# Designs tried in a protein design run: peptides against a protein of PDB entry 9IZ0. Part 69

Target 1, 345 residues: chain A of PDB entry 9IZ0
Amino acid sequence: ITCLGSNGHTYKQLVKGGNDDLRQDAVMEQVFEQVNGFLRSYRKTSQRNLSMRTYKVIPLALKTGVIEWVQDTIPLGEYLDSAHKVYHPKEWSLSTCRKLIAEKQMEDLETRLKVYDLVCRHYRPVFRHFFLESYADPVQWFTTQTNYARSTAVASVLGHVLGLGDRHGQNILIDKTSGEVIHIDLGIAFEQGKKLPVPECVPFRLTRDVVDGMGITGVEGVFRRCMEFTLETLRREEDSLLSVLEVLRYDPLFSWLISPLRRMKKQKMQLENFNQPESGNITTDASRDPKIQRNNVSGESEAERAILKVRQKLSSTLSVEASVGELIRIAQDPSYLALMFCGWS

## One batch from the design tools (peptide; aimed at target 1 D166 H168 P197 F341)

Design b2_p25_4_s3 (made by RFdiffusion4, then SolubleMPNN; from b2_p25_4, 16 letters changed)
Fold by OpenDDE base, seed 5:
Structure b2_p25_4_s3 (fold): chain B 345 residues (1-345), chain A 25 residues (1-25)
Amino acid sequence: as target 1 above (345 residues)
Amino acid sequence: EKEKEEKEKLLKELEELLERIESKP
């Protein structure tokens, strides 16, 4: 919808209804705004303008609200599919790659690694072309690629610490003006991505195309340094961050668990994305979903476990450099990427 | 190709410059 603001400006808004827990997205955006406060207060992060890009979520009811439409964005996965067809027209289609990975989903790790390697050889990275195509001016090109690496670093650390899941190419938007990443659909947090039908085994998305967008330095340039400064800031502000999460422990509207409905919807979308490259207009028909009994697994015990895991991820047992080094290693490890729904791009 | 290599070289030089600027106290 398009709304006319009291200031005379027109705003595009997405109305979501029925099945999307916009309350979880709104709460996660509030956590990101608090983290952005910490990043602005710390010299090493403020000098680099490090932030998690946010979007406005206005929950109108438990499952209904208005989302600010992020203008001038493109989903990472939409760009990659289009660019791959242009730059590598003789390579495999995304649908072919998805099919081969799916057909081997129940096989052993060795077989899955062989299929992942085969897919990687027939589906090469292209995301560097986003910056080369979009920015003719060398200063704009460099600035936007730097902003991409910086925003990806912040999102990677924060996504790991908060256990943000469902980080596929359709849930990561690229701002075509700034080059920054915007993470959407935040309803899978606190490691609930490990409960998906295809479990997420990586701390954040650092696929070959995500790295290709960082340019020639890849992970060893701006990205690594910005991850280190972000983690250093979050470790410094640990008590402040934990205090924000403790407020959520007592929010009766916040779900620390993936809803069975959302799990089933994601399962169905994963299965459907194997069979057709449909440009699915997700007309979520508000059909009568059966009253899934909330199994009273005490939401309090899940909140406590989630907060404990956040504290463990902020532990100073390893240096910032060692911790970031291990996160980058795991996020790029073929043994984890081969297990993902789309770990090759 | 040549323009890409020049852009990649320029990026490296600019990242090294940015790091030197950002590392100054």
Scores: peptide ipSAE 0.109, ipTM 0.739, DockQ to the pose 0.013
OpenDDE base, seeds 1, 2, 3, 4: peptide ipSAE 0.020, 0.087, 0.036, 0.000; ipTM 0.541, 0.702, 0.650, 0.222; seed 1 fails the geometry check

Design b2_p25_4_s4 (made by RFdiffusion4, then SolubleMPNN; from b2_p25_4, 17 letters changed)
Fold by OpenDDE base, seed 3:
Structure b2_p25_4_s4 (fold): chain B 345 residues (1-345), chain A 25 residues (1-25)
Amino acid sequence: as target 1 above (345 residues)
Amino acid sequence: EEEEKRKKELLELSKKLLERLDSLP
């Protein structure tokens, strides 16, 4: 829909109806706005204009809301699929790669690593071409690539600290004007992605294409330093951040548990990504497995555990540099990437 | 060939601009 604002400007808005609870997305966007306040307050982050790109989410009811239409964006995964066909037309299709990974999903780590490496050899990174083709001016090219690396660094730290899951190529938008990343569908937070049938093992998405977009320095340039400055700021503002999260602990509208419907939807998307034929006997008898012990982990106990994990991730036990170095290492580790649905791009 | 030349020029500019960003206080 298009709404006329009281300021005389027209705003495009996406009305999302259905079974998705937008309240979690709206709350995470509010947390990001508070974090953006912290990033503006500290010289090291403010001088670099470090921010998490946000979008407005207005929940209207339990399952309906209005989302800001993010103009001039493309999903990372959509760009990568199209660009790979253009720049590497003799390499394997995304469908072929997904099939080979899926066929080995139940195999040992060694076999999965061999298949992942084989896929990587036949599906090379292309994301650097986004910047090279979109920006003719060298200054604009460099500025947008720098903005990409900066925004990816902020999103990576926040993704780790807040335990944002489901950061696949369709949940990451690229702003075509600024080069910044925009994370959408924030419905999996506080490490709830680890409770999916295929658990999320990486702290954030740092695949070969995500790195290729950073240009020749990869992770060892703007990205690493911006992660360090972001983490330094979050450690300084630990009590402020935890106070924001404590407000959410007592918010009766915030669910610290992934809804059964959202879990089923994500499970279906996971199976579809593997091109598994509908084995027609996924009886959606969510009613009949009595052995899912609903460990009645009270929403309160899960909130407390989530806040405790955020505090642990903000611990000053390791230096900022050591912590960022370890996060970058884990996020790029083939042993984790080979377990993902699309860890090669 | 022209695209690879442009890539090299952009890479060299990127290095200089990164060094300059690194030198900013």
Scores: peptide ipSAE 0.020, ipTM 0.504, DockQ to the pose 0.013
OpenDDE base, seeds 1, 2, 4, 5: peptide ipSAE 0.012, 0.015, 0.011, 0.011; ipTM 0.377, 0.434, 0.342, 0.386

Design b2_p25_5 (made by RFdiffusion4)
Pose (drawn by RFdiffusion4):
Structure b2_p25_5 (pose): chain A 304 residues (1-257, 299-345), chain P 25 residues (1-25)
Amino acid sequence: ITCLGSNGHTYKQLVKGGNDDLRQDAVMEQVFEQVNGFLRSYRKTSQRNLSMRTYKVIPLALKTGVIEWVQDTIPLGEYLDSAHKVYHPKEWSLSTCRKLIAEKQMEDLETRLKVYDLVCRHYRPVFRHFFLESYADPVQWFTTQTNYARSTAVASVLGHVLGLGDRHGQNILIDKTSGEVIHIDLGIAFEQGKKLPVPECVPFRLTRDVVDGMGITGVEGVFRRCMEFTLETLRREEDSLLSVLEVLRYDPLFSWLGESEAERAILKVRQKLSSTLSVEASVGELIRIAQDPSYLALMFCGWS
Amino acid sequence: LDSLLDLLSEEEREDIEEFLEQEEE
């Protein structure tokens, strides 16, 4: 539902009747805003202008809340389906990949990796082409690319830290003229998903297409630097963060999918921010564990 | 289970349903 504005600008409101965890999304957005404040009060984490983008959430009811449909965007999942066909029509469709992996579900490890390798060899990455031929001449394109790299890196580090759940393309919105990414529908949090009926391996969203969209350079450069600066900044302001997560713990609003998984979750948050391992080594291991095909094969159907 | 599925995307729902059907088989 799109309304005008007194200043003359239209605002789009996405109202949902489905039982999306909009209250959890709201509290998560509050945490994200406070993180933006942390990144604001520091030299390195603000020269890059890095921020985990937040979209305003106004949940009138958990089942029937209303959120801000962000200014003109194309969701990642709804995108690169058309781009896949237009750019690579010869290669296989999503239908062959999907249920072919469906055949993979009851198979062993080697079979799962083999079929995944085959399908991934068939479907070359295509998201790299969104930032080309869409935004503008090169300066704006590069600014958009670095904005996406930064925003996705910060969002991914934060999601790994807070154990964010679903990370399909249907839950990712790319801005357009700016390039900052907006994660949507973050209902599953505090390590909720891996432990699904169907298990996962990847800690944060990192497909082949996503790393292809970061530029010619994969996730080694601006992405890793932004991630590691984010990790160090989050560690430096760790006490305030755990304070925020504690207040979240003691209220019966945040979903942590007497004693609760929230305690263990924040302990794992502390471990993830623990200074025992160098931050650079932590970022390196995170990139490896999110990029390796062996982990990616078991994730789910698609996710090429 | 349905309530947890409602928290998931369409693709995850389909995968989970197919996996459960295969277990039943």

Design b2_p25_5_s1 (made by RFdiffusion4, then SolubleMPNN; from b2_p25_5, 15 letters changed)
Fold by OpenDDE base, seed 3:
Structure b2_p25_5_s1 (fold): chain B 345 residues (1-345), chain A 25 residues (1-25)
Amino acid sequence: as target 1 above (345 residues)
Amino acid sequence: LEELLSLLTKEKQEEIKLYLEKLKK
């Protein structure tokens, strides 16, 4: 819909109705606005204009809300599928890669690593071409690639600290004007993604294509330094961040648990991504997972555990550089990426 | 930089070189 604002400007908005609880998304966007306040107050982050890109979410009821229409964006996964067909027309299709990974999902780690390596050799990175194609001017090209690396660094630190899950290529938008990343569908936070049938095992998405978009320096430049400054800011503002999360602990509208409906929807999307028919065995194993029986833990006990994990992730036991170095290592580790439904792109 | 430049058109390579030279001054 298009709404006329009191300022005389027209705003495009997406009305979501039906089964999607937008309260989780709205709360996470409010947390990001508070974090953006901390990033603006700290000299090292403010001088670099570091921010998490946000979008407005207004929940109207339990299952309905209004979302800001993010103009001039494309889903990362949509761009990558189209670009791969253009730049690597002799390589494997995305469907072939997904099928091979899915067929080996129940195999040992060694077999899964061999299949992941095989897929990687037949599906090469292309995301560098987004910046090369979209920006004719060298200044715009350099600026937008820098903005991409900066925004990805902020999103990666926040994704780790807040335990944002389900960061697949359809939940990451690229702003075609700024080169910044916009994370959408924030319905999985505080490590609830580890409770999915295909559990999330990386702290954030740092696949080969995500790195290819950073240009020739890869992770060893703007990205690493911006992660360090972001983590330094969050460690400095730990008490402020935890105070924001404690307010959410007492919000009766906030769910610290993934809803059964969202879990089923994400499970279905994972199965569809594998081109597997609904095999009754995955639904039965998901129903038998003793982690699902742990849903008798009070929402309060899950909130307390979530806040404790955020505090642990902000611990100064390791230097900022060592902590960021370890996060980057884990996020790029083939032993984790081979376990994902789409770790190669 | 050479690997990055190899992915660009000759015209865009020259513009980037000129821009990088301006940043060094």
Scores: peptide ipSAE 0.009, ipTM 0.318, DockQ to the pose 0.011
OpenDDE base, seeds 1, 2, 4, 5: peptide ipSAE 0.006, 0.000, 0.006, 0.008; ipTM 0.286, 0.294, 0.306, 0.322

Design b2_p25_5_s2 (made by RFdiffusion4, then SolubleMPNN; from b2_p25_5, 12 letters changed)
Fold by OpenDDE base, seed 5:
Structure b2_p25_5_s2 (fold): chain B 345 residues (1-345), chain A 25 residues (1-25)
Amino acid sequence: as target 1 above (345 residues)
Amino acid sequence: LEELLSRLTETQREDIKEYLKKKEE
């Protein structure tokens, strides 16, 4: 929908209804705004304008709400599919790569690594071209690439700490003006991505194309440093961050667990090629949704486990540099990427 | 290159210098 604001400006808004728990997205956006407050308070992060890009979520009911439409954005996966066809027209299609990985999904790690390597050789990174095509001025090019690396670093640390799942190329938007990443569909948090039909084994998305967008420095430039500064800030504000999450522990409306319905929806989307637009009028007749008695006892125990895992991820047992180094290593490890639904791009 | 470097923010220059240092190590 397009709304006319009281200020005379028109705003595009997405109305979601039926099955998406927009309260989870709204809560995660509130956590991001608090983290953005922490990032603004520290010199090393404020001087770099480090932030998690947010969008407005207004929950209207338990399963309905309004989402701000982020203007001048493109999904990472949409850009990559289009760019790959332009720059590598002789390589395999995304559908071919998905098919080969899916056909080996039940095989051993060695077989999955072999097919992953094969896919990687026939589907090369292209995301550097986003910046080269979009920005003719070298300073704008370098600035937007820097903003991309910075925003990706913040999102990677915060996504790991909060255990954000479902970080596929359609849930990561690129701002065409700033080069910053915007994460959407935040309803899989606190490691619930490990409960997906294809378990998420990486701490955040750091695929070859995500790295290619960082330019010639890859992860060893701005990205690593901004991850370090972000993690340093989150460790300093651990008690503040945990206090925010503890408020959610007692929110009867917040779900620490992935809903079975959302799990099934994501399962279908992982099995169905993403090339079909959401033209499915899933008129889920709201009348027959069994009252899933949220067993409050199970929710509290999951919230406590989630908070404990956040605390563990903020532990100072390892240096910031060592912790970031290990996260980058795991996020790029072929043994984990080969297990992903789309680990090659 | 000098013109490019002059137009970069100080934090961008610091981040580049640190990257170059890590490449020489």
Scores: peptide ipSAE 0.147, ipTM 0.763, DockQ to the pose 0.013
OpenDDE base, seeds 1, 2, 3, 4: peptide ipSAE 0.119, 0.112, 0.100, 0.120; ipTM 0.732, 0.738, 0.705, 0.719

Design b2_p25_5_s3 (made by RFdiffusion4, then SolubleMPNN; from b2_p25_5, 14 letters changed)
Fold by OpenDDE base, seed 1:
Structure b2_p25_5_s3 (fold): chain B 345 residues (1-345), chain A 25 residues (1-25)
Amino acid sequence: as target 1 above (345 residues)
Amino acid sequence: LEELESLLTAERQEDIRLYLEKLKE
C-alpha cells in the first residue's frame, strides 16, 4: 500500500499477512534503536555516524503487520547474481554453485573445502562494481563505500552479539543512495541459526563479495576499526543492552526459539533451491510425539541462556582488537564458509 | 563543535590515508 505521511511524503508500505515473524522483527528493530542510542552517545562511534539501519515494523495483529518498504534498495544477492552475469559471463551460474555445494553437504570437511574452493574459482567477487557503477562522482563513491564498510561493521558486531541468523543475500538490502546495509527478516536471533538444517557456523556474513564491496582495503581499514569501536561501545553499555533484553524476557509475544514451522519452511526453501527431487520422504515420523521432549525448558530458561550468551560475547577477557580479529578470522575461514548454504559470495 | 568537525576531518583523512596506502601495494 502507499500511505501519505503527515509530512506530505508518500511512503510505500508492505502489508504482510499470515506471518508470526513481524513481532520478532519489531522487537529486534527496537533493540537496534536502543543500540543506535549507545552508538550516538560515544565519541568514537558518533563521529563516524555508526548505526544499524532500521526499518519501521508495526505489528497490527498476531499474524499481520505493516513493514516500511525501504525505497531505493536492492537485495545484495539480487545485485550479485545480476553483476556476476555481466562481469563474469563465462563463470558458473549461482544455481550450478548451489547444486555442487548441496551435492556435497553430507561429505567430510576436506571434500566440502575442495568443492568450496572449486566454486570460488568459478564464481569470483563482483560487489566492488556496485560502488563503481552507482557513483560516478569520486566523493560519492568514496563516501558510499565508506558508509557500506561502516554499516557492515556495525551489523556484523550486532549480528554476532545478538546471534542473528539467516543472513543470506536476500535478507541484506543495500541502500542505493547511502551504500548502507539494511538487515531484514530478523526472526532468527540468539544463535537459533545453529538449529537450521544447514547450521550457521559464522558469527556474521563476511563472504568474498561482502569484503569486495569494502574496496581495496578489504577488512583491514574502515571495517575493522568500525567493528572495534562498535564492540567497545557495546561493552561499555553492556548493562544497558542486557536491561533491554531483560524487558524482552517478559514479553510473552517474543519467541526466543525458532518455531518448528519456520524451521520446516527454511528447510523446504533450501530443498527447493537445490531442485532435489521430492522423493526423500523424510517421513519425520509424526509418531515421535512432539509432546515428550517439550521438556519444560520454559521460554524463560531459553531467554536466560540467550542473555547469558550475549553477556559472554561482550566479555572483556580479550581486548576489543583481539576479539574483532578473531571474529573477522572466523567469518572469513573457508572451513566455516564451506559449510554454509552460500559461503562463496 | 569545532573539535567534532576537526575529528570528523581527521577520521576521513585517516580513512583516505589507509586507502592510499593500499593503492600503493
Scores: peptide ipSAE 0.022, ipTM 0.571, DockQ to the pose 0.013
OpenDDE base, seeds 2, 3, 4, 5: peptide ipSAE 0.015, 0.016, 0.019, 0.014; ipTM 0.494, 0.489, 0.534, 0.475; seeds 3, 4 fail the geometry check

Design b2_p25_5_s4 (made by RFdiffusion4, then SolubleMPNN; from b2_p25_5, 13 letters changed)
Fold by OpenDDE base, seed 5:
Structure b2_p25_5_s4 (fold): chain B 345 residues (1-345), chain A 25 residues (1-25)
Amino acid sequence: as target 1 above (345 residues)
Amino acid sequence: LDELLSLLTPERQEQIKEYLEKLKK
């Protein structure tokens, strides 16, 4: 829908009707706004304008809400698929790569690593071209690439700490004006991504294309330093962040568990993306509402485990530099990326 | 925080406000 605001501006809004509880997305956006407050208060992060880009989510009912459409954005995955066809027209298609990885999903790690390496050799990174194509002015190019590395660093730390899952290329938007990343579809948090049909085993998305967008320094430039400053801020504000999460523990509407319906939908989408091009209107007429008795007792124990894991991730037992170094290592480790649904791009 | 609390039932908002006041002491 397009709404005319009281300010005379037209806003595109996505009305989402479905089985997904948009309250989870709205709550996660509010957590990000609180974290943005911490990032603004801390000198090392405020001087760099570090923030998690947010989008407005208005839940209207249990299964219906309005999502603000972020203007001048493109999904990372949409750009990468298009750019890969332009810059590497002789390489494999994304569908070919997906198929080869899927055919080996039940094989041992050694076999999966060999297939991952093979896919990587036939699907080279292209995301650096986003900045080269979009910004003719060298200052704008450098500024937007810097903003990309900064926003990706913030999102990577927050994504790890909050255990944000389902970070595929369609759930990461790039702002064409600022170069900043915008994470959407926040309904998989607190490590519930490990419960997906293909378990998420990386702390955040740091694939070869995500790194290629950082330019010549890759992760060793602005990205690493901004991860360090972000983690330092979150460690400093641990009690404040945990207090925000304790509010969610007491929310009877907040789901600490992935919805079985959402899990099944993601399973179906993962399976369907193996066989057909993305053009199908998935009108899932889900007329059978299974009365999922949310056993309240299971939710509280999962909330407590989630908060405990956040506290553990904020632990000062390792230096900020050591912790960030390990996160960057794991996020780029082929032994983990080869196990992912799309770890090569 | 008040926006987060506004998503909750009034009874839950009160319980959490009391809990957060206990955490501030």
Scores: peptide ipSAE 0.018, ipTM 0.446, DockQ to the pose 0.016
OpenDDE base, seeds 1, 2, 3, 4: peptide ipSAE 0.005, 0.000, 0.000, 0.010; ipTM 0.266, 0.274, 0.303, 0.379

Design b2_p25_6 (made by RFdiffusion4; failed a check: the pose's geometry)
Pose (drawn by RFdiffusion4):
Formats: sequence, structure tokens, C-alpha cells
Structure b2_p25_6 (pose): chain A 304 residues (1-257, 299-345), chain P 25 residues (1-25)
Amino acid sequence: ITCLGSNGHTYKQLVKGGNDDLRQDAVMEQVFEQVNGFLRSYRKTSQRNLSMRTYKVIPLALKTGVIEWVQDTIPLGEYLDSAHKVYHPKEWSLSTCRKLIAEKQMEDLETRLKVYDLVCRHYRPVFRHFFLESYADPVQWFTTQTNYARSTAVASVLGHVLGLGDRHGQNILIDKTSGEVIHIDLGIAFEQGKKLPVPECVPFRLTRDVVDGMGITGVEGVFRRCMEFTLETLRREEDSLLSVLEVLRYDPLFSWLGESEAERAILKVRQKLSSTLSVEASVGELIRIAQDPSYLALMFCGWS
Amino acid sequence: EEEKLKGEVYEAAKAEEVLEEREES
């Protein structure tokens, strides 16, 4: 539902009747805003202008809340389905991949990796072409690319820290003229998903297409540097963060999918921010664990 | 007890819905 504005600008409101965890999304957005404040009160984490982008959430009811449909965007999942066909029509479709992996579900590890390797060899990455031929001449393109890399890196580090759940393309919105990513529908949090009926391996969203969209350079450069600066900044302001997560713990609103998984979850948050391992080594291990095909194969259908 | 059970049922249903959405994805 799109309305005009007194200043003359239209605002789009996405109202949902489905039982999306909009209250959890709202509290998560509050945490994200406070993180943006942390990144704002520092030298390195603001020269890059890095921020975990937040979209305003106004949940009138958990089942029937209303959120801000962000200014003109194309969701990642709804995108690169058309781009996959247009750019690579010869290669296999998502139908062959999907249920073919469906055949993979009951198979052993080697079979799962083999079939995944085959399908991934068939379907070359295509998201790299969104930033080309869409935005503008090169300066704007590069600014958009670095904005996407920064925003996705910060969002990914934060999701791993807070154990954010679903990370399909249907839950990712790319801005367009700016390039900052907006994660949507973050109902599953504090390590909720991996432990699904169907298990997962990857801690944060990192497919081949996503790393192809970061540029010619994969996730080694601006992405890693932004991630590691985010990790160090989050560690430096760790006390305030755990204070925020604690106040989340003691209220019965945040979903942590008496004693609760929330305690263990924040303990794991502390471990993830623990200074025992160097931050650079932590970012390296995170990139490896999110990029390796062995982990990616067991994730779920698609996710090429 | 009943209210905990309802919560657990809600969580299970939610997990199934998430899977269905993923399958359709």
C-alpha cells in the first residue's frame, strides 16, 4: 500500500497477514540501530561509513504487522532467477537443481557433494551482472558495489554473532542506486536454523552468486576488511552489546529458537567475540567455513 | 503445562512452515 507524502514523496507500506515474527524483527532492528550507533562512534568503523542497514518495522500485531516496504528494491531471490535465464539460458534451470538435490536428501555425504559439484558446475554464477548495466557509469557502480560488500559483510558478521536464521534470497533486498543490502524477515535468530529438521552448515549467507556480486575479487579484500573491522569494533563495544542482549534475554519477546536457549546463545556470542583468537584469524576462518563447497553442499536445495 | 505445550506446537509449526517455504524456494 503506497501513500503520498506532505513533502511530496510516496511511502510504500508492506503489510503482512502471515505470522512473520515482526516483533522479533523489530527488536532485532533496534539492536541493529544500536550497532549503527556503535559503528558511528568510532574512527575506522565510520570512515568506511559501514552500517548494518535497518528498515523500519512497525508491528501492530505479530501475525498482522506492517513494515516499511523499502524504497525501490528487487529482492535477491526474486532477482537472478530472471538473470539466470537471460544470461545463461543454455545451463540448467532451477527445476533440475532443486529436486535433483531432492534426490540428494537421503544420500550419503560423498553422493551429496558429487551431485552438488555437478549442479554447481552446470549453473555458473550470474549475480555479478546486476551491478553492471544497471546503475550508472563506473564511479556510481563501484560505490554501489562497495556499499553492497560493506553492508553484506556487516550484516553477515552480525547474523553470525546473533545467530540469524533464514538467509535465502527471498530474505535479502538490494537497494539499487545505493547498493546497501537490507536483510528482511529475520524471525529465526540466536542459532535457530541449523538445528532445523533439515540441518545446515553455513553460518551466514554466502553463496557463489553472492561472492560473484562482490566483484572480480571474491571475499578477500573489501569484504574481509569490513568484516574484520566490524568484528574488532563489536569486540571493543562488547560490554554494551551483551548488556543489550541481556535486556533482550529477560523479556519474553525475543525468539530464541526458566532456562532458555538465550543463555547459551549469548555465551556463544561472547565466544564469537572472544579475544583468544586474533580477529584476522576469525574472519579468515569465517570466510573459509562459509565459502567451502563441502559445507555449501549440505545446506539445502539451490544455494548455488 | 498446557501453555508450554501450545508454545512448543507453535514452534514446530513454524519450523515446518519455514521448511515448506524453503522447499518452494

Design b2_p25_6_s1 (made by RFdiffusion4, then SolubleMPNN; from b2_p25_6, 18 letters changed)
Fold by OpenDDE base, seed 4:
Structure b2_p25_6_s1 (fold): chain B 345 residues (1-345), chain A 25 residues (1-25)
Amino acid sequence: as target 1 above (345 residues)
Amino acid sequence: EEEEKEREKERKERLEKLVEKRLKE
């Protein structure tokens, strides 16, 4: 829809209808706005204009909402699929790579690593071309690549600390003007991504293409340092961040758990993306109600466990540098990426 | 719709007040 603002300007907005609970997105955007306050308050992060890019989410009744249409953006996955066809036309298609990973999803780690390596050799990184194509001016190129590395660093730390899941290439937008990343579809948080049919094993998305966009220094430049400054800020503001999360504990509209419906929807989307033929009769033999022990883990006990995990991730037991170093290592580890739905790009 | 916007506004105002309080400590 296009809305006329009170200022006489027209704003494009996406009306999202259906079963997607935009309330969780709106809550996470509010948490990001508060974290952006912390990042502005500390000299090391403020001097670098470190922020999580936010977008306006207006939840409407009945799980409908209006999302700000972020102009001049492209989904990372859309750019990568297009660019890969242009720059590597003799390499495998994204569908071929997905199929091979899916065919081996039930195999041992060694077999999955071999298939991941094979896919990686036939699907090379291309995301550096985004900056080379979009920014002819060297100053603009350097600025936008720096903004990309900075925004990715902030999003990586926040994504880890808050346990943000479902970080596939369609849920990460690139701003074509600033080079900044915008994370969307925030409905899988507090490590609920580990409850997906393909569990998320990485702290944040740091795939080969995500690194390729950082330029020649990769993770060892602006990205690492901005992760360190962001984590240092969040450790200083631990009590403030925990207080923000405690407000959400008592919000009856906030779900600390992935809904069964959302899990089933993501499962279906994963199966469809694998082109697994509907192997026929899953007879919904509705009779075997698996006693999903509703461990009546009271919603309070899940919130408490989530807050405790956030506190543990903010622990000063390791230096900021050591903590960031380990996070970067794990996020790039083939043994984790080979287990992911799309860890190669 | 209005009640959900009002609840979102109240939540935002509560979060802002908490952050302002912590930034003054």
Scores: peptide ipSAE 0.014, ipTM 0.381, DockQ to the pose 0.023
OpenDDE base, seeds 1, 2, 3, 5: peptide ipSAE 0.000, 0.005, 0.000, 0.000; ipTM 0.291, 0.349, 0.288, 0.257

Design b2_p25_6_s2 (made by RFdiffusion4, then SolubleMPNN; from b2_p25_6, 15 letters changed; failed a check: the pose's geometry)
Amino acid sequence: EEEKKKLEEEREKKKERLVEKLEKL

Design b2_p25_6_s3 (made by RFdiffusion4, then SolubleMPNN; from b2_p25_6, 19 letters changed; failed a check: the pose's geometry)
Amino acid sequence: KKEEEERRREEEEKLEKLLKKLLEE

